# Peptides against a protein of PDB entry 3OIQ: the designs that were tried, part 4

Target 1, 212 residues: chain A of PDB entry 3OIQ
Amino acid sequence: KNRIFVSSSKDFEGYPSKAIVPVQFVALLTSIHLTETKCLLGFSNFERRGDQSQEDQYLIKLKFKDRGSERLARITISLLCQYFDIELPDLDSDSGASPTVILRDIHLERLCFSSCKALYVSKHGNYTLFLEDIKPLDLVSVISTISTKSTNSSKHSSSELISECDLNNSLVDIFNNLIEMNRDEKNRFKFVKLIHYDIELKKFVQDQQKVL

## One batch from the design tools (peptide; made by RFdiffusion4, then SolubleMPNN)

Design b1_p8_4_s1 (from b1_p8_4, 5 letters changed)
Fold by OpenDDE base, seed 2:
Structure b1_p8_4_s1 (fold): chain B 212 residues (1-212), chain A 8 residues (1-8)
Amino acid sequence: as target 1 above (212 residues)
Amino acid sequence: SFEEFLLS
């Protein structure tokens, strides 16, 4: 079956009540939930959804049923946190207890853009998204991609199954949503509060704000 | 089933 690109987590409301559908999306990492029994990653594109929280719009489950899957989940989290410079609590508790990691509102400190492949699995009208693959995206590369494509209509044939257009549109939408959040005095998100807020990001945000 | 294996 072809993988479906998902631009909104609302798309899942129209999905079959009993299906397995391979999907792909781009979003910001918002939460990490690792316990003894579960591993969940929260993602969001910060699409406006009325009065509902804009966080964790995509709740992605990592398989966590056996020692092998648990190890894979822990390695995945470790690699993501290393890539995004997210400090994990010392996993070296001398107590043979599985480390618990609960991080929320990651987007308030770091923009962790991620391209995710997942399986949509539904039964009885409820669904779960299972992680198949994750690619962290570099913020400088994201900014460069948005900035270049806004100026050049050149059909870059990316050989990846996602149209380069779908990826770019999703990245633009995320930034536009973040700009709106930054303008809202009631919203906790502010670009200037990001740990990695630099001159490049500042300039990019200022330039995008003029187009919106 | 594979579905039960994924959902369990």
Scores: peptide ipSAE 0.019, ipTM 0.641, DockQ to the pose 0.559
Fold by OpenDDE base, seed 4:
Structure b1_p8_4_s1 (fold): chain B 212 residues (1-212), chain A 8 residues (1-8)
Amino acid sequence: as target 1 above (212 residues)
Amino acid sequence: SFEEFLLS
């Protein structure tokens, strides 16, 4: 089945009320919600949606039905947090209580770019996105990819119908949205408040601001 | 049920 690249979470408003559609998107990790009964990841590309919060535009569920799926969800969260240098409480605590993790506004401290594969599943007009795969993206690599018009169509096998152009466009759109948020005095997001704010990111943002 | 999981 062909996987659909999604550039906006608004695309789901046009999706069938009863369907299973494999999708892919690129977004920033904004929240983590792990309880005893569920695991949710929030993502956003920070598209302007009027007065609505720009957080958690993509709410992704991890399967959490049995010990095996729970373990997989915990490992997934642990690996993501290790990759992005997000401090978690010890998830392996010998205390028989499943650790609860509730993190919000992750994007205010760290830009956690992620390529997500998910299943859109709708029934009775409501939908859920189920995580199939997640690839964290390195910020330096993201900046490099945007800055270098990647003329190198490396022979990625023709089976991934998702154009490198769609990915690059989404990454550019995210940065443009962040630049607009940074310019807004009322918005809490500021590049200079990022823990990993460095000379490279500063230069990249300054160069992108000249085009906007 | 899958429905309970969608609502949870």
Scores: peptide ipSAE 0.022, ipTM 0.636, DockQ to the pose 0.192
Fold by OpenDDE base, seed 3:
Structure b1_p8_4_s1 (fold): chain B 212 residues (1-212), chain A 8 residues (1-8)
Amino acid sequence: as target 1 above (212 residues)
Amino acid sequence: SFEEFLLS
């Protein structure tokens, strides 16, 4: 089955009530929830959804049923946090207490762009997204990708690759949404409050703001 | 909500 690129989490409202659909999306990591029994990652494109929170538009479940899946989930979180320079408590504590990690509003401090592959699994009208793969994206690479309308379609014709157009459009949409949030005085998101806010990001945002 | 998903 071909993997479907999802540009909006609203797309799932139109999905079958009983299906398994491989999907892929690009979004910002917004939350991490690791408990003794569950592991969840929240992502958002920050699409306006009326009065609803723009956080956690994509709730992604990691399998957490046995020691093997739990270990994989912990390793995944550790690697993501290491990549994005997110401080975590030591997950390997010899104390038989499974470490609980609850991080929210990650996007207020760090733009953690992530390309996610997931399985949409629905039953009786409810759905769950199960993580299959995650690729963290470097912010500099994201900025460069948006700024350079990549004319070089490297013909990697694998039927499972997102079109470069879908990726670029999604990244642009995210930045546009962030710019709107930054302009809104009521919104907590501000680019200048990002820990990694630098001259490059500042310039990019200023240039994008002129087009909007 | 995130909480509803946690309870599911």
Scores: peptide ipSAE 0.021, ipTM 0.653, DockQ to the pose 0.062
Fold by OpenDDE base, seed 5:
Structure b1_p8_4_s1 (fold): chain B 212 residues (1-212), chain A 8 residues (1-8)
Amino acid sequence: as target 1 above (212 residues)
Amino acid sequence: SFEEFLLS
């Protein structure tokens, strides 16, 4: 079965009530929830959903059933946090206590773009997304990708099952949503409050704001 | 789309 690119978490409302579907999406990491019994990653593209929170639109479960899967989950979180410069408590505490990590509103401090592969698993109308793979995306690379592809329509690299167009469109949509949030005085998100806010991001945002 | 997937 081909992997489906998902542009909106609303797409899952139309998915079968009993299925296993491989999916892929791009979103910002918004939350990390690691407890003794669960590991969840929250992602969002900040699509407007009325008055609902725009956070955690994609709730992704990491398998957390045995020591092996728990270790893999901890390693995954550690590597993601290292990549995004997110400070975590030492997960290797010799104290035998499973470290608890609860981070929320990550997007208020860092834009953690991530390409996620997941399994949509539904039963009786409820679904769970299980993480299969995650690729953190460098913000500079994201900005470059959006900026360059507005001009170069011609490189059909036929080899990736997911249209580079879908990826780009999703990245653009995320930025557009962030720009709207930044313009909203009631919204806590502001680009200038990002720890990694630099001249490049500033210029990019200013240029995108002219198109919107 | 998921619809395209169901038709494929």
Scores: peptide ipSAE 0.009, ipTM 0.513, DockQ to the pose 0.041

Design b1_p8_4_s2 (from b1_p8_4, 4 letters changed)
Fold by OpenDDE base, seed 4:
Structure b1_p8_4_s2 (fold): chain B 212 residues (1-212), chain A 8 residues (1-8)
Amino acid sequence: as target 1 above (212 residues)
Amino acid sequence: SKEEELLE
C-alpha cells in the first residue's frame, strides 16, 4: 500500500471509519507520555484550530504490550531525547521501577522537528496512529531546506515517495504558524525563549516575517 | 494478523 503524506491532522476526519492506512507527516514534538502501561508521543504543526490547544494534534501510540515492545519504546524515547537535548531521568534505572516520564509543551523550549511514519487504524469512526518509524530532523537542516528551496529530489524509490515538495511545504507552514504565534502577545510561544535560539534562527525568523 | 493486533 502506498504511504500517504498528511499535511494536517484534520485529514483524518475524512478517512474511512474502518481502515488501516500507512501515513507520514512532519511536525514538532510537543509531548512525551511514558508510563508503566503506555507510551504516547504528541506532535503538532500548530495549525489554527480556534481556541483549542495547538499541542498534540497528532497523538502517536507506541506498541506497549510486552517487555520487548516496552524496551523498544523506552529506547525510542531515549534516542529522541538525546538527539533533541531533552533531559530525561534515567530510564534504565537498575531499581526495576520503570520511570514515568510526562513532558508537555516541549515546543516552548525546543523546536523538535520530526518526520513520522505511522499506521492510521480506525474502527467505528475512532482512530489510533501507531508509530512505525521516526526520524528527528536537525533545525539547521530544516532552515537550510526552507531557505534554499532545495529541490534536491532524492528520488528515493517510488513506493515511499513522500513528495519532497509536501515535506518542504509542511515545514514552511509550521514556521509560518510559529511566527504567527510569536506575534500574538497572548501566545506563550516566543522564539527568544527557545534554549537553542541563536543568530541563525533569529535571522531566519526575521527574513520569514518580512514575507508574511 | 498484524491488522488484528493493531485493532486490539
Scores: peptide ipSAE 0.034, ipTM 0.738, DockQ to the pose 0.793
Fold by OpenDDE base, seed 5:
Structure b1_p8_4_s2 (fold): chain B 212 residues (1-212), chain A 8 residues (1-8)
Amino acid sequence: as target 1 above (212 residues)
Amino acid sequence: SKEEELLE
């Protein structure tokens, strides 16, 4: 089955009430929820949805059924947090109690761009997104990709090619939404409050603000 | 879970 690129979490409202659909999207990591029984990742593109919270627009479930899947989930969370410099408690603690991690509002401190592959699984109109794969994206690479409008048709095989256009458009949309949030005095998001706020990001944001 | 049965 061809993987569908999803530009908005609203797209799922039009999806079949009983289906398994491989999907892919790019979004910012907003939350991590790891308990003894569940592992969830929240993502958002910060698309305006009225007065609703812009967080966790994509709620992604990691399989968490057995020791093997739990271990994979913990490793996934650990690797993501290491990549994004998110401090986690030691997940390998010899104390037989699985550590609980609940992080929210990650985007207020760090822009954690992630390309996610997931399975949309629906039954009776309800759906769950199951994580298949996640690729963290480097912010510098994201900025460079948007800035260069890189038409680099990397000849990667035709079937898995998210159109480079779809990825780029989604990245641009995310930044545009963040710029709007940054301009809103009521919004908690501010670029200058990001831990990794640097001259490059500042310049990029300033340049994007001129186009909006 | 019922959702997991759909992934099998």
Scores: peptide ipSAE 0.032, ipTM 0.735, DockQ to the pose 0.263
Fold by OpenDDE base, seed 2:
Structure b1_p8_4_s2 (fold): chain B 212 residues (1-212), chain A 8 residues (1-8)
Amino acid sequence: as target 1 above (212 residues)
Amino acid sequence: SKEEELLE
């Protein structure tokens, strides 16, 4: 079955009540929930959904059923946090207790763009998204991709023909949503509050604000 | 909520 690119988490409302569908999306990491029994990642594209929180629009479950899957989940979290410069407590505490990590509102401090592959699994009208793969995206690369209208048809021979257009459109939409949030005085999100806010990001935001 | 059920 071909992997479906998802531009909105609302698309899942139209999905079958009993299905397994491979999906892919790009979004910002908003939360990490690691306990003794579960590992969840929250993502959002910050699409406006009325008065509901714009966080965790994509709640992604990591398999956490045995020591092998738990180890994979912990390694995944560690690698993501290392990539995005997110401080985690030492997960290797000799105390034998798996450390609980609960991080929320990550996007308020860091823009953690991520390309996610997941399995949509539904049984009784409810669904779960299971993580299959995650690729963190560098912010400089994201900015460059949006700024250069170059649909460089780099035939990256990844057999999964995700339209480079779909990825780029979703990245643009995310930034547009962030710009709207930044303009809203009631919204907690502000670009200037990002820990990694630099001259390049400032210039990019200023230039994008003129086009919107 | 669907989110709470996904958290369970």
Scores: peptide ipSAE 0.026, ipTM 0.687, DockQ to the pose 0.068
Fold by OpenDDE base, seed 3:
Structure b1_p8_4_s2 (fold): chain B 212 residues (1-212), chain A 8 residues (1-8)
Amino acid sequence: as target 1 above (212 residues)
Amino acid sequence: SKEEELLE
């Protein structure tokens, strides 16, 4: 089955009440929820949803049913946090209590762009997104991708890869939403409050703001 | 919320 690129988490409202659909999206990591029994990752494109929170638009579940899946989940979280320079408590604590990690509003401090492959699984009108793969995206690479509108179709015609157009469009949409949030005095998000806010990001945002 | 159900 071909993987479907999802540009909006609202797309799932139109999905079948009983289905298994491989999906892919690009979003910002917003939350990490690791407990003794569950591992969830929250992502958002920050699409306006009326008065609803713009966080956790994509709630992605990691399998957490046995020691093997738990270990894989913890390793996944550790690697993501290492990549994005997110401080985590030591997850390998010899103390028989599995550490609980609850991080929220990650996007307020760091733009953690992520390309996610997930399995949409619905039953009785409810759905769960199960993580299949995650690729963290470097912010410099994201900025470069948007700026160059790179027409370099690397013809990796594998039906499982996001089209370059879909990726670029989603990245642009995210930045546009962030720019709107930054302009809103009521919104907590501000580019200047990002830990990694640099001259490159500043210039990029300024240039994008002129087009909006 | 749908999120709470996914958290259960």
Scores: peptide ipSAE 0.026, ipTM 0.694, DockQ to the pose 0.068; fails the geometry check

Design b1_p8_4_s3 (from b1_p8_4, 4 letters changed)
Fold by OpenDDE base, seed 4:
Structure b1_p8_4_s3 (fold): chain B 212 residues (1-212), chain A 8 residues (1-8)
Amino acid sequence: as target 1 above (212 residues)
Amino acid sequence: SFEDFLLS
């Protein structure tokens, strides 16, 4: 089956009540939930949903049922946090105690752009997203990609084009949503409060604000 | 089934 690019988590409301569908999306990492029994990652594109929380619009489950899958989950979390400079307690504590990590509202301190591949699995109208692959995206690369998209309508091959265009469109939409959140005095999100807020990000945001 | 394996 071809992998479907998902631009909104609302798309899943129209998905089959009993299916397995390979999906891909890009979003910001918003939460990490690692316990002795489960591992969950929360992501969001911050699409407006009325008065509902914009955090964890995509809840992704990591397989966590045996020592091998638990180890893989912990390694995945460690590598993601290392990439995004997220401070974690040591997950490999010699004490034999399974570390518990609960992080929320990650987007308030860091923009952790991630390209995710997942399996949508539904039964009886309920669904779960299972992580297949995750690629962290560098913020500088994201900014450069958005900034250059206005010039490179290069007509390359149709199937790879759809995925790249969809990815880039979703990145633009995420930034637009963040700009709207930043303008809202009631919203906790502010670009100036990001740990990695620099002159480049400032300039990019200012330039994007003129187009919106 | 693979579905049962994932939903378990």
Scores: peptide ipSAE 0.019, ipTM 0.663, DockQ to the pose 0.570
Fold by OpenDDE base, seed 3:
Structure b1_p8_4_s3 (fold): chain B 212 residues (1-212), chain A 8 residues (1-8)
Amino acid sequence: as target 1 above (212 residues)
Amino acid sequence: SFEDFLLS
């Protein structure tokens, strides 16, 4: 079955009440929730949803049912946090207490762009997204991708790959949403408050703001 | 809600 690229988490409202659909999306990591029984990652494109929180638009569940799946979930979180320079409490504590990690509003400090592959699994009108794969995206690479309007169609014509256009459009949409949030005085998000706010990001944001 | 999803 072809993997469906999802540009909006609202697309799931139109999905079948009983299905298994491979999906892929690009979003910012907004939350990490690791407890004794569950592992969740929150992502958002920060699409306007009226008065609803723009955080955690994509709630992605990691399998957490046995020691093997728990270990994989912890390793996944550790690797993501290492990549994005997110400080985690030591997850390897020999103290028989399973480490609890609850991080929220990650996007306020770091833009953690991530390409996610997931399984949409619905039953009785409810759905869960199960993580299949995650690729963290480097911010410099994201900026370059948007700026260059990459004409280099590398002909990797595998019918299962996201179109370069879908990825680029989603990245642009995210940045546009972030720019709108940054302009809103009531919004907590500000580019200048990002830990990694540099001259390159500043210039990119300034250039994008002129087009909006 | 996120909370409802955590409880499910």
Scores: peptide ipSAE 0.019, ipTM 0.652, DockQ to the pose 0.063
Fold by OpenDDE base, seed 2:
Structure b1_p8_4_s3 (fold): chain B 212 residues (1-212), chain A 8 residues (1-8)
Amino acid sequence: as target 1 above (212 residues)
Amino acid sequence: SFEDFLLS
């Protein structure tokens, strides 16, 4: 079965009540929930959903059933946090207790763009997204991709183009949503509060704000 | 809810 690119987590409302569907999306990491029994990652594209929280629109479960899957989950979290410069408590506590990590509102301090592959698994009308693969995206690369493709519409081949167009459109949509959040005085998100807020990001945001 | 998902 072909992997479906998902531009909105609302798309899952139309999905079958009993299915397994491979999906792909791009979103910002918003939360990490690691306990003794579960590992969850929250992602969002910050699509407006009325009065609902724009955080954790994509709740992704890591398999956590045995020591092997738990180890893989912990390694995945460690690698993501290392990539995004997220400080974690030492997961190697000699105390034999699995460390609990609960991070929320990650997007308020860091823009953690991630390309995710997941399995949509539904049963009895409820669904779970299981992580299959995650690729962290570099913010400079994201900015460069958005900035250059607005100019080069003409020359890429159709099938690689669709996945790349879908990715780029979703990245643009995320930034547009962040710009709207930044303009909203009631929204906690502000670009200037990002730890990695630099001259390049500032310039990019200013330039995008003129197009919107 | 997020909680219902956490409990499932």
Scores: peptide ipSAE 0.021, ipTM 0.656, DockQ to the pose 0.069; fails the geometry check
Fold by OpenDDE base, seed 5:
Structure b1_p8_4_s3 (fold): chain B 212 residues (1-212), chain A 8 residues (1-8)
Amino acid sequence: as target 1 above (212 residues)
Amino acid sequence: SFEDFLLS
């Protein structure tokens, strides 16, 4: 089955009530929920959904049913947090107690762009997204990708099943949403509060703000 | 169950 690129978590409202669909999306990591029994990752593109929270629009479950899957989940979380400079307690603690990690509002401190592959699994109209693969995206690379493609519409590299256009459009949409949030005085999100806020990000945001 | 997992 071809993997479907998802630009909005609203797309799932139109998905079959009983299906298994491989999907891919790009979003910002917003939450991590690791307990003794569950591992969840929250992602968002910050699409406006009325008065609803813009966080955790994509709730992704990691398999967490046996020691092998639990270990894989912990490793995945550890590697993601290492990549994004998110401080975690030691997940390998020799104390037979599984470490609990609950992080929320990650996007307020760090822009953790991630390309996610997941399985949409639905039954009776309810669905779950299961993580298949995750690729953290470097912010500098994201900025460069958006900046270069605004000028070079012509190189269709035909080989990746998911159009490089869909990825870029989603990245642009995320930044546009973040810019709107930054402009809203009531919104907690501010670019200047990001730990990694630098001159490059500042310039990029300023340039994008001129187009909006 | 898998159902509990989908509903949770």
Scores: peptide ipSAE 0.021, ipTM 0.661, DockQ to the pose 0.175

Design b1_p8_4_s4 (from b1_p8_4, 5 letters changed)
Fold by OpenDDE base, seed 3:
Structure b1_p8_4_s4 (fold): chain B 212 residues (1-212), chain A 8 residues (1-8)
Amino acid sequence: as target 1 above (212 residues)
Amino acid sequence: SKVDELLS
């Protein structure tokens, strides 16, 4: 089956009540939930959804059913956090208790852009998104991609290509949403509060604000 | 919320 690019988590409201659909999206990592029994990643594009929380619009489940899948989940979390410079407790504790990790509102401190591949699985009207693949995106690369409107179609021969247009549009939408949040005095999100806020990000935001 | 359902 062809993988569907998803620009909004609302798209899933129109999906079949009993289906398996491979999907992909780009979003910001907003939460990590690792316990003894489950591993979840929350993502958001911060699309306005009325008065509902804009966090965790994409809740992605990692398989966590046996020692092998648990280990893979822990490694995945460790690698993501290493990439985004997120401090985690040591997950390899020799103490037979796996550490619990609950991080929320990650986007308030770090913009963790991620390209996700997931499996939409629905039954009886409920759905779960299972992680298939995740690619962390460098913020400098994201800014560059949006700024240059790069049409460099890398001829990757894989049937799972994200269209460059879909990716760019989603990245622009995310930044536009963040700019709106930053302008809203009631919103906790502020670019200047990001740990990695630099001159490049500042300039980019200022330039984008002129177009909005 | 659907988030709450998946976190349960």
Scores: peptide ipSAE 0.040, ipTM 0.753, DockQ to the pose 0.062; fails the geometry check
Fold by OpenDDE base, seed 4:
Structure b1_p8_4_s4 (fold): chain B 212 residues (1-212), chain A 8 residues (1-8)
Amino acid sequence: as target 1 above (212 residues)
Amino acid sequence: SKVDELLS
């Protein structure tokens, strides 16, 4: 089965009640939940959902049922956090006690853009998203990609089943949503509170704000 | 089923 690009987590409301569907989306990492028994990643594109929290719109489960899957989950979390400069307790502590990691509202400090491949698995109308692959995206690369595609680059890269256009459109939508959140005085998200807020990001946001 | 295996 071909992998489906998902632009909204609401798309899953229309999915079959009993299926396995390979999906892909791009979103911001919002939470990490690692315990002795489970590993979950939360993502959001911050699509407006009325008065509901815009966090963890995509809740992604990592397999965590045996030593091999647990190790893979821990390595995945470590590599993501290293890439995004997220401070974690040492997960490999020789003390034999697996540290519990619960991080929330990651987007308030860091914009952690991620391209995720997952399996949508449903039974009786309920679903779970299982992580298959994750690619962290560099913020500078995201900004450059959005800035260059505002002009007609129809690069149909024929080789990826998922349109480069779908990825870029979703990245633009995320930034637009963040700009709206930044303008809302009631919203906790502010670009100026990001640890990595620099002149480049400031300029990009200012330029995008003129189009909205 | 593969669904049951993944949800177990």
Scores: peptide ipSAE 0.170, ipTM 0.877, DockQ to the pose 0.496
Fold by OpenDDE base, seed 5:
Structure b1_p8_4_s4 (fold): chain B 212 residues (1-212), chain A 8 residues (1-8)
Amino acid sequence: as target 1 above (212 residues)
Amino acid sequence: SKVDELLS
């Protein structure tokens, strides 16, 4: 089965009650939950959902059933955090207590754009998203991709590649949502509070705000 | 089923 690009986590409401569907989405990393028994990653595109929290719209499970899967999960978290400059406690502490990591509202300090491949697995109407692959995206590259949207319609006709258009549209939607959040005085999100807020991001946001 | 295996 071809991998489905998902632009909204609401799309899953229309998915089969008993299925395995390979999916892909782009979103911001919002939370990390690593305990002795589970590993979860939260992602969001900050689509408005009324009074619901905009965090963790995509809750992704990492396999965490044996020492091998646990190790893979810890390595995945470590690599992501290293990439995004997120401080973690040492996950390999020789002290027999598995370190617990609970991070929330990551997007308030860092824009951690991620392209995720997952398995949608449903039973009895409930579903779980299992991580298959994750690619962190560099913010400068994201900004560049959005800014250059008009020119590179490279018709890569291969049926397996998620349309560059779908990726680009999702990235724009995320930024538009962040701009709206930034404009809302009640919203905790502010671009100027990002640790990595620089002149490039400032300029990009200002330019995007003129189009909205 | 494969679904049950993944959700177990």
Scores: peptide ipSAE 0.169, ipTM 0.877, DockQ to the pose 0.490
Fold by OpenDDE base, seed 2:
Structure b1_p8_4_s4 (fold): chain B 212 residues (1-212), chain A 8 residues (1-8)
Amino acid sequence: as target 1 above (212 residues)
Amino acid sequence: SKVDELLS
């Protein structure tokens, strides 16, 4: 079955009430929820949805049914947090207690761009997204990609399942949404409050703000 | 069903 690129989590409202559909999307990591019984990752593109919170628009479940799947989930979280410089409490606490991790509003401190592959699984009108694969994206590479393709319609049809256009459009949309949030005095998101806020990001945001 | 196995 072909994997479907998803630009909005609203797309799932039109999906079958009983199906398994492979999907992919690009979004910012907003939350991590690891307990003894479940592992969830929250993602958002910060699409405006009226008065609803813009966090966790994509709630992704990791399989957490046996010792093997639990180990894989913990390793996945550890590797993601290492990549994004997210501080985790020591998971190796000698106390025999399964480590609990609850992180929220990650986007207020770090822009954690991620390309996700998931299975949409629906039953009786409810759905769950199960993680199949995750690729963290480097912010410098994201900025470079957006900046370069505004000028080069180069026909490199890379055989990757994601249309290069779909990826770029989603990245641009996310940044545009963040710029709008940054302009809103009521919104807690501010670029200058990001731990990794630098001259390159500042310049990129200033240049994008002139086009919006 | 495969759906039930994933949602369990």
Scores: peptide ipSAE 0.169, ipTM 0.877, DockQ to the pose 0.499

